# Peptides against a protein of PDB entry 8YR4, part 79

Target 1, 309 residues: chain A of PDB entry 8YR4
Amino acid sequence: PRGSPALQLVVLICLGLMGLERALNVLVPIFYRNIVNLLTEKAPWNSLAWTVTSYVFLKFLQGGGTGSTGFVSNLRTFLWIRVQQFTSRRVELLIFSHLHELSLRWHLGRRTGEVLRIADRGTSSVTGLLSYLVFNVIPTLADIIIGIIYFSMFFNAWFGLIVFLCMSLYLTLTIVVTEWRTKFRRAMNTQENATRARAVDSLLNFETVKYYNAESYEVERYREAIIKYQGLEWKSSASLVLLNQTQNLVIGLGLLAGSLLCAYFVTEQKLQVGDYVLFGTYIIQLYMPLNWFGTYYRMIQTNFIDMEN

## One batch from the design tools (peptide; aimed at target 1 R181 R185)

Design b2_p29_3_s2 (made by RFdiffusion4, then SolubleMPNN; from b2_p29_3, 11 letters changed)
Fold by OpenDDE base, seed 3:
Structure b2_p29_3_s2 (fold): chain B 309 residues (1-309), chain A 29 residues (1-29)
Amino acid sequence: as target 1 above (309 residues)
Amino acid sequence: MEKIREEIERERPEIRKEVEEEIRREESE
């Protein structure tokens, strides 16, 4: 944000917190490994207790339990509210000024409510797109890259290759299947709107429907519209299940291949038992944000379409 | 945000509790 040094500082702090989240994503599995190794070695209680306390503290900062956002993520989100409000207001004012510069002919052809809806959509699309790129997409890609580098350096190049192949395959399949399913979702939403419009039109014309005793006809037309909607809803839902199952299979195969390789290296005394636990924990952690990638990708596409309109 | 939350809940009903808890935290603050 040009013009407010305070908001620039908040952006820098948010970027610093994002860097800290990436560091926590690496450190948490490492500390968990160290706990497992200390337990295996029957290490003294004081060393174990310190490592466990440190792990729990890092895990509190990271979050990643069901329904728990990490302290760092919450603090970042809180600080970002002011930046978002400033950006939103700036985009709204820019759109509003541009609307006032448009010709009278453009305004006479449109209802005031449509103009406001265009302004609101434009603002929401820009601010939404920026937020999702910065806070979800870019961090997730960074975590994958960090993970590949980490496994390549500290385990073996084969682990880095497995992670790379699995993540690349996961992302590619997520995009392809999401694009493929988007047609079913669009068709479903179009049919939902048409079904709702038909119900509203029938109810608004209630007197006419009563006058002609056409209630049974309107009910049957509505039933046909519902059946058509449900057929599209089923296709949309089934395509989502297929996406989730495809993602789960890629994860499962990657986890299997890497776990077998890790177990083999542990049997050869090249890795410790804790390294096996680290691999499993870290891979699962990398996949958590990826489960949302299809939703983010679709949202990005929707926001681009809403910006072009 | 709200439409995206609704869309996430619709796509992933298994996480609905997590999202509802997150909404409650955001509303209680």
Scores: peptide ipSAE 0.020, ipTM 0.464, DockQ to the pose 0.033
OpenDDE base, seeds 1, 2, 4, 5: peptide ipSAE 0.010, 0.011, 0.000, 0.020; ipTM 0.410, 0.439, 0.293, 0.464; seeds 1, 2 fail the geometry check

Design b2_p29_3_s3 (made by RFdiffusion4, then SolubleMPNN; from b2_p29_3, 15 letters changed)
Fold by OpenDDE base, seed 5:
Structure b2_p29_3_s3 (fold): chain B 309 residues (1-309), chain A 29 residues (1-29)
Amino acid sequence: as target 1 above (309 residues)
Amino acid sequence: MAEIRREIEEQREPIRKEVEEEIARELAE
């Protein structure tokens, strides 16, 4: 972005955060290996607990393996909203300006309905995604129930309770925060439609705009509409980062509590080193599909709202 | 989430490129 030193600094910070994500992707497996070695060597509890706590902290920074919900990734995503909005606005204004430079014959030959239809194809893909999402939600809930039963039966009842509390809190917070953010999304969608309608009306009145040489004025009106839209988009996107961070925190606390308890039981020779590996792997595997649950619930709720209107 | 926004953006990018290419084709006529 030429012209905004603040946005250039944000891009540099985002690149630095991307470098940190790559470092975390290497460090997390190393710390995990060190835990397995310390457990195998029957190392002192204090050394083990410190290494486990450090691992869980690094895992909190990294997120659930994809990095998409880690603290560093959420911070990067939050900072990137402004860069994305600047880039989007610049492109939308270039397209809109270019459409006003086109010949009158081009504007008369295209039905405004086709330009809308290209934009609506992007929304129709969301409905196809919804069916895919419903087919993933049910298996994910089944995997959680199976996990709770498994840890309650084959581990100590405390492990089943930790998984139950973690997953119940995760689902509840996902629903509550998603319902809260729906207000920002509705306002964003309404303003998106109003911004699109203004662009369509300006293009339908192309002859009048051309007659008065008002192309620059219509571009400025469109810029103001985009800025208003981007103010609502920022709230929607920031609320999504908050959701992802809340989810990451809940999983991080569950992983910490369960990993410390598992490590303690391995030191007491009540569990094997393999059981620690199993617990950590299984919790991470449960988290991967749950990461998408907030998106799934949002898409379901949006389609229900769009059907009530 | 970032990946679905990326997928929505990665679905918008080809649609945007397709619209830019379609606009560029209609400008070349």
Scores: peptide ipSAE 0.007, ipTM 0.361, DockQ to the pose 0.033
OpenDDE base, seeds 1, 2, 3, 4: peptide ipSAE 0.006, 0.000, 0.000, 0.000; ipTM 0.357, 0.229, 0.344, 0.251; seed 1 fails the geometry check

Design b2_p29_3_s4 (made by RFdiffusion4, then SolubleMPNN; from b2_p29_3, 13 letters changed)
Fold by OpenDDE base, seed 5:
Structure b2_p29_3_s4 (fold): chain B 309 residues (1-309), chain A 29 residues (1-29)
Amino acid sequence: as target 1 above (309 residues)
Amino acid sequence: MEEIRERIEREREPIRKEVEEEIERELSE
């Protein structure tokens, strides 16, 4: 943000917190490994207790579980509210200024409500795109790269290769299947709007429908529209199940291959039991944000289309 | 997870459209 040093500092702090989240994603599995190794070695209670306390503290900072965000992520989100409000207002004012620069013919050809809807969609699309890129897409890609580097350096090049192939295949299939299913979703949304429009039109013309005793006819037309909608909804939902199953299969195969390789190296005393646990926990941590990647990709694609209109 | 997000998004899309249509109606009067 140009013109506010305070907001620039907040952006820098948010970027620093984002870097800290990446560090926590690596450190938490490492501390968990160390606990498992200390337990295996029957280490002194004082060393174990310190490592467990440190792990729990790092886990509190990171967060974890479905719907729970860590302290660092919550603090980042809280600080970002002011930056988002500033950015939103700036985009809105730029769009509004641009609308006033447009020709009188453009304004006379459109309803004022349509113009405001275009402005609001444009603002939402730009701010949404920026937020998804900076806080979801870029961090997820960074975590994958950090994971590949970590496994390649501290385990073996084979682990880095397995993670690379698994994540590349996962991302590629997620994009391809998401683009394919977007057709079904668009068709569903179009039919939903058409079904709603028929219901609204029938209810607005209620007196005319009553005058002609056409209630049964309007109900049957509405039933046909619902059946057509449900047929498209089924295709949309079935395509989502297919996406989720494909993603689960890719992660399952990657986890299987890496777990077998890790178990083999533990049997050869090249790795410790804690390293097996680290691999499993780290792959699950990489999977959690990736499960949302298809949704992020679709939202980004929608926001780009809404900005071009 | 993606299903839950898509459900929440599908539940919000109608509300957003209804609000957009209401704003369009109020601005057309």
Scores: peptide ipSAE 0.018, ipTM 0.461, DockQ to the pose 0.034
OpenDDE base, seeds 1, 2, 3, 4: peptide ipSAE 0.018, 0.009, 0.018, 0.007; ipTM 0.451, 0.281, 0.455, 0.376; seeds 1, 3 fail the geometry check

Design b2_p29_4 (made by RFdiffusion4)
Pose (drawn by RFdiffusion4):
Structure b2_p29_4 (pose): chain A 309 residues (1-309), chain P 29 residues (1-29)
Amino acid sequence: as target 1 above (309 residues)
Amino acid sequence: ATEETYKETMEEQLEELDELSEEREEMEE
């Protein structure tokens, strides 16, 4: 924010809260391991109670689920509401002030609905791009790297390889399948618009009664168009199911390899009992934000082209 | 009567299309 000083402080607080969320993401599974290790060795009730309370408090600060739930990141959403309102207002006012100064030939040439749709979509594109990228993409790519470092240095050497290969395969397969699915989606959207146009045309012209008893003909053409649309929809949604299945298979294989290796190492007195639940919890924690990357890829591309317009 | 039946059939076709579009959006989400 160029103008106001009160908002730059809020931006800095939001970035600090993002860092704190990354620190909590690292910290909470460590406390879960400590609790399990203390539990297996018959520890007194005092230290166990205090450690349990601390773990619960950390789970409360971190998202109880999917990271979009915690007290942190919600304070962030609140402050970002206050900040993103300023950018939205500024961009809308700049567009509106520029559209009123263009010459007459320009306005006589282009329609109003198209020009206004481009402006609205542009403002939304800038806002969404800032939100998606800064608060949902970079933090997850940072979580993957941090997890790789933690497992490769403080846990063992092989688990770094396991996490690295699993996440690399996940991202590659997600991008590859997403481009194909986008082609299918566009093919389906065009037909949906054509079916809606046919229905609107049939409704507006109540001449079907005049030039024939052509109610049945208008109904038949509508049914044919619906069938074509449904075929394209089935293709698109089946592609979506396939993407979900391949992502789930990749995570599952990574979890299986990591769990087996951790169990074997625990039986050989190399790792403690808590390390198993540490690995499991951390793998699930990495998986949860990764579930929405094909959507982020699609939305970032679309918003980039819209902002360019 | 023929004009009213025809009108109601055309409105039902719009409603069907709206329902199919809503179901498609929900499936995608």

Design b2_p29_4_s1 (made by RFdiffusion4, then SolubleMPNN; from b2_p29_4, 17 letters changed)
Fold by OpenDDE base, seed 5:
Structure b2_p29_4_s1 (fold): chain B 309 residues (1-309), chain A 29 residues (1-29)
Amino acid sequence: as target 1 above (309 residues)
Amino acid sequence: EKEERVRRIREELLKELEELQAEREKKLA
């Protein structure tokens, strides 16, 4: 971004955070291997507990899968919002100024294509959501129930309770925070429609704007409308990062409690080293689909809001 | 001709921008 040293610093910080994510991707497997080796060697509890706690902390920083929900990724996404908004606004103003150089006939032809595209997005979104509910949501809920039953029967009732509380809290917080976020999304969409309507009105009156040489004035009015929109977009995007971080925290606490308890029972020879590996693998497997569940639930709400407007 | 070529490039860029926004909405959703 030319002209803002603050945004250039944010870009450099985001690049540094991307380097940190690469380091975490190497460190997390190394610490996991070290835990398995320490459990196999029957190492002292203090050394084992420190290694497990360090692993869970590194896993919290990394997140699940590609690190999309990890603390470092959430911090990067949060900082990137302002850089994205600056770039988007610059592109939108360049497009708008260049549209004021083009003929009225181009603008009339666009309205018909956009109405069709909104209708196609609505239908494609509903079909995609139904497919996702059937192929991902229902299986994930089944896997959670099977997991609770399995851990309660084959490990200990405490493991089943940890999984139950973790998943119930995760789902409840996902719903509550998503409902809270819906207000910001509605306000954003209303302001987006108003900003678009202003751009359309300015371009329909293109001949009048050109006659008075008022192109610079219309571009400035459009810039002010974009700034108002971006203020609401920031609240929506920041609320999403907060949701992802809350989800990451709940899974991290569940993983910490269950991993420490499992490691303790392995040291007492009540469980095997393989049982520790099983627990950690199973929690990570449950987390990956649940992360996408929060994602598509947000898409459902967005599409319902977009149908109300 | 030149205006219609600029129109096609702009419709393509708007389509790519909206696909990128839809992918970003799918990733940010």
Scores: peptide ipSAE 0.018, ipTM 0.453, DockQ to the pose 0.064
OpenDDE base, seeds 1, 2, 3, 4: peptide ipSAE 0.016, 0.000, 0.020, 0.000; ipTM 0.410, 0.322, 0.509, 0.353; seeds 1, 3, 4 fail the geometry check

Design b2_p29_4_s2 (made by RFdiffusion4, then SolubleMPNN; from b2_p29_4, 15 letters changed)
Fold by OpenDDE base, seed 4:
Structure b2_p29_4_s2 (fold): chain B 309 residues (1-309), chain A 29 residues (1-29)
Amino acid sequence: as target 1 above (309 residues)
Amino acid sequence: SREEEVRRKREEMLKELDELSRKRKEEEA
């Protein structure tokens, strides 16, 4: 934010907290590994208790691995409220100023409520997009890259390759299937609007409908419009289930391949029992934010479409 | 005018339908 040193400092703190979240995403599995190894070795209680306490504290800071539930994430979100408000207000004022620069003919052709709705959608779209990019998309991609590097360096190149292939396939399928389903969602939304418009038109002409005793006819036309809508809604919903299931299968296959390979290396005494647990924990941590990626990608697309209109 | 009143009623009904659709989407989420 230009012009407020305080808000610039808050942005820097938020970026620092984002870096801390990335560090926690690596450290939490490592500490969990260490607990399992210490338990396996029957280590002294003092060492075990310290490691467990440290793990629980780190896990509290990290939260559930979704990047939204941890103390650090909550603190970041809290601090970001002021930055978001500043950005939103700035965008809103820019849109409002631009609307006032538009010709009187443009304003006379539009309703005040429509103009305000355009302004609100525009402000929400830009501010939302920026927040999603900075706080959800970039961190998720960073966690994937860090994961690939970590497994490639500290395990074996094969683990890094499995994670790379799994995550690349997951992201690619998420994008492709999301783009495919966007067609169904657009068709659904168009039919929803048409169905609503028909209902409103029928109700506004209620006197005329009553005069002609056409109530049953209008009800049947509305029913047909609902059935048509529900057919499109089903396609939209079924496409979402297909996306989620495809994502689940990709992660499941990656987890299976990596877990079997890890188990094999543990049997060959190349890895410790804790390393098996680390792999499983880390893959699950990578999966949690990715589950929302399809929603974020769709929101980004919607926001771009809403900015073009 | 009758047209303005019809227009206002249409906007109110559209708003109610939008709220109902929002509530339904919030209940389905």
Scores: peptide ipSAE 0.017, ipTM 0.507, DockQ to the pose 0.134
OpenDDE base, seeds 1, 2, 3, 5: peptide ipSAE 0.011, 0.016, 0.016, 0.017; ipTM 0.446, 0.504, 0.501, 0.485; seeds 2, 5 fail the geometry check

Design b2_p29_4_s3 (made by RFdiffusion4, then SolubleMPNN; from b2_p29_4, 16 letters changed)
Fold by OpenDDE base, seed 4:
Structure b2_p29_4_s3 (fold): chain B 309 residues (1-309), chain A 29 residues (1-29)
Amino acid sequence: as target 1 above (309 residues)
Amino acid sequence: SKLEEVKKKREEMLEELEKLLKEAEEKEK
């Protein structure tokens, strides 16, 4: 934000908190590993109690592992409200100024309420897009990269490869299937608008419909439009289920392969029991943000499409 | 004003249509 040093400081604090979230995503599994190892070794109560207390505190800061519900994430979101409001207001004022610079013919041709709705959608889309990129997409990619590096350095290179292949396949399939789904969603939205337009036109012309006793005909046409909409809605919804199941299968296969490999190395005494628990915990933590990635990618695409119109 | 009135009338008409559809579904049961 140019012009407010206070908002620049808030942005820097938010970036620092994002870095802290990444550190917590690594530390929480490590502390959980350490608890399991200390329990296995029958370590003194004082060491165990300190490690458990530290783990619980770190877990409170992290939250559910999604980075969305933890104390650090909530604090980041709270601080970011002022930055978002500043950005939104700036975009809104720029759009408003640009609209006033447009020719009188443009203002006469477009209903002022549609222009305002386009401005509001445009402002929301740009501000939302930036927030999603900075706070969801980039951190998730960073967590994946950190995870690959961590497993490659502290485990066998095979673990890093499994995580890399699993996450790369997951992301690729998410993009490809989401792009495929976008066709069904566009068709659904077009049919929804057409169905709504027909309903409105029929109701606006209710006197004419009543005069010709065409009520049954208009109801049947509306029913046909609904059936056509529902057929497209079903395709959209079924394609979402297919996406979710494909994602779940990829993560499940990655978790299976990595868990079996980890169990094997534990049996060979190359890894400890805590390392098995660490792997499972860390993969689940990586999965939780990724589950939302398809939603974010779709929102990004929708916002771009809504900005092109 | 007139655009808000048309929007409000459109919302009222949609609510009436949803009500009529519910009443029609209840009469088919």
Scores: peptide ipSAE 0.005, ipTM 0.313, DockQ to the pose 0.060
OpenDDE base, seeds 1, 2, 3, 5: peptide ipSAE 0.007, 0.008, 0.000, 0.000; ipTM 0.332, 0.321, 0.296, 0.285; seeds 1, 2 fail the geometry check

Design b2_p29_4_s4 (made by RFdiffusion4, then SolubleMPNN; from b2_p29_4, 14 letters changed)
Fold by OpenDDE base, seed 5:
Structure b2_p29_4_s4 (fold): chain B 309 residues (1-309), chain A 29 residues (1-29)
Amino acid sequence: as target 1 above (309 residues)
Amino acid sequence: MREEEVRRKREEMLEELDRLRREREEREA
């Protein structure tokens, strides 16, 4: 935000907190590994207790990943409210100024409510998209890269390759299936709006409907609209289940391949038992923000389309 | 007058329905 040093500082703090979240995403599995190793080695209670306490504290700071109730994430979200409000207001004012610069002929051809709705959609789309990219998409991609680097350096190049292939396949399938399902969602949304418009028109003409005893006819027309909507809703929902299942299969295969490889290296005494636990924990941790990535990509697409209109 | 008022109320109701939908989509996300 240009013009407010305080908001610039808040943005820098939020970026710092994002960096801290990335560090926690690496540290939490490491401390969990260390606990397992200390337990296996029958280490002194004082060392174990300190490591466990540190792990629990780090886990409290981290929470459940991107969008979790973790302390760092909550603090970031709280601080970001003011930045979002400032950005929203700036976009709203720019859109409003632009609307006033448009020709009288354009304004006479448009309804005031339609113009306001375009402005509100445009603002919400831009601010939502920016917040979304900065706080969800970019961090998730960063976590994947950090994970690939970490496994390549501290385990073996094969683990980094498994994570790379798994995440690349996951992202690709997520995009492709999300683009495919967007057609069903658009059709659903169009039919939903048509169904709502019919209900509103019937209710606004309530006196006329009563005068002609046409209630049964209006109810039946509304039922037909709902049935058409539900048929599209089912396709949208079924396509979401297919996406989630496809994602789960990719992660499951990656977890299986990496877990078998890790178990093999533990039997060969090249890795410790804690490293097996670390791998499983870290892959699941990478999956948590990615599970939402399909919803995320769809919001981006919707917001982009709403900006072009 | 009456048709313009009905039109305005229709627009207001559609806007509120769109708002409630967004609030629902934000809660389900």
Scores: peptide ipSAE 0.009, ipTM 0.362, DockQ to the pose 0.114
OpenDDE base, seeds 1, 2, 3, 4: peptide ipSAE 0.000, 0.007, 0.007, 0.000; ipTM 0.320, 0.367, 0.340, 0.330; seed 1 fails the geometry check

Design b2_p29_5 (made by RFdiffusion4)
Pose (drawn by RFdiffusion4):
Structure b2_p29_5 (pose): chain A 309 residues (1-309), chain P 29 residues (1-29)
Amino acid sequence: as target 1 above (309 residues)
Amino acid sequence: EFEEEVLETLKEMLEESEELSEESEEREE
């Protein structure tokens, strides 16, 4: 925000809260390991109670689910509401003030609905791009690197390889499958628009009664168009199911390899009982934000082209 | 009566198209 000082402070607080969320993401599974290790060694009730309370408090600060739930990141959403309102207003006003100064030939040439759709979509594109990228993409790629470092240094050497390979395969397969699916989705959207146009045309022209008893003909052509649309929709959604399945298979293979290696190491007195639940919890925690990356890839590309327009 | 029946059939075709569009959007999400 160029103008107001009160908003730069809010931006800095939002970035600090994002850092704190990354620190909590690292911290909470460590406290879960400590609780399980204290529980297995018959510890008194005092230290166990205090540690349990602390763990619960940390789970409350972190998202109880999917990270979009915690007290942190919600304070962020609140402050970001206040900040993103300023950018939205400024961009809309700049577009509106520029559209009123162009010459007449320009306005006589282009329609109004198309020009206004481009402007609205542009403002929404800039807002969304800022939000998606800064607050949902970079934090997750930072979480993957932090996890790789933690497992490779403080847990063992092989688990770094396990997490690295699993996440690399996950990202690569997600992007590869997403481009194909985008082709299918565009093919389906074009036919959907054509079917709606056919239905609108058949409704507007109540001449079907005049030039024939052609109600049945209009119904038949509508059914054919619907069937074509449904075929394209089935193709697109089946592609979506395949993407979900391949992502789930990659994560499952990574979890299986890590769990087996951790159990074997615990039986050999190399690792403690809590390290098993640490690995499991952390793998699930990494998986939860990764579920929405084919959508982020699609939205970033679309919003980039829209902003360019 | 016949003109009213034809008009109701044409309105139902538009409503069906709108419902299928909403279901497709939900499925693609």

Design b2_p29_5_s1 (made by RFdiffusion4, then SolubleMPNN; from b2_p29_5, 17 letters changed)
Fold by OpenDDE base, seed 1:
Structure b2_p29_5_s1 (fold): chain B 309 residues (1-309), chain A 29 residues (1-29)
Amino acid sequence: as target 1 above (309 residues)
Amino acid sequence: DELERVRRKLEELLRDVERLAEESERRLS
């Protein structure tokens, strides 16, 4: 971003965070291997517990394997919001200024309406998204139930309880935080539509704007409307990052509790090293569909709000 | 991501409208 040294620094930090994410993708498997080795060697509990805790911390930073839900990725996404907003605003103002320079008044007004209608058609695939959600949600709930039963029967009842509490808390927080963010999304969409309507009205009344040499005034009014929109967009996007981070924390705590308990039972010779690997793998497998569920639920909710307006 | 894709598609469509407008102005001049 030219002209904003602060945003240039943010870009550099985001690039650094992307590098850190790549380093975590290598370190996490190494620490997991080290846990398996320490369990096999019957290492002292203190060394094992420290290595497990360090692994879970690194896994919290990395996220559930998609990279998009880790602390580092969430921090990157959060910092990138301002860079995106700066770039978007610059493009929108350049387009709007250029449209006011063009002589093709009547054709632009019609095309602007068509571009707008194509955008609305892109959001209208709600039925396909709903079907996809149902076909992913139901299997995921089944996998959770199967997981609880499996861990309760073949492991100690404590493992089934950890999975139950972790997944129940994850689902509950996903719904509650998504409902909470809906108000920010609605406010954003309402302001987007108002900003768009203002731009269309200015372009349709282009003759009047040119007659009064008011092009600079209309550009400034559009800039103010974009800034107001971007204030709401930031709240929406920041609330999304908060949702993802909350989800990551819940899974991280479940993984920590279960991994420590597994490690303890392996040290007591009640479980095998393979059981530790099984638990960690299974929790991560349950997390992956749930993360997608949260994304699709948000997308559907957006499309419903966009259809209500 | 899809909203960014829709926004990028809208920006691409706006650029295509701009190009078509510029081409139409070049044909009218």
Scores: peptide ipSAE 0.006, ipTM 0.351, DockQ to the pose 0.018
OpenDDE base, seeds 2, 3, 4, 5: peptide ipSAE 0.000, 0.006, 0.000, 0.005; ipTM 0.244, 0.327, 0.260, 0.334; seed 3 fails the geometry check

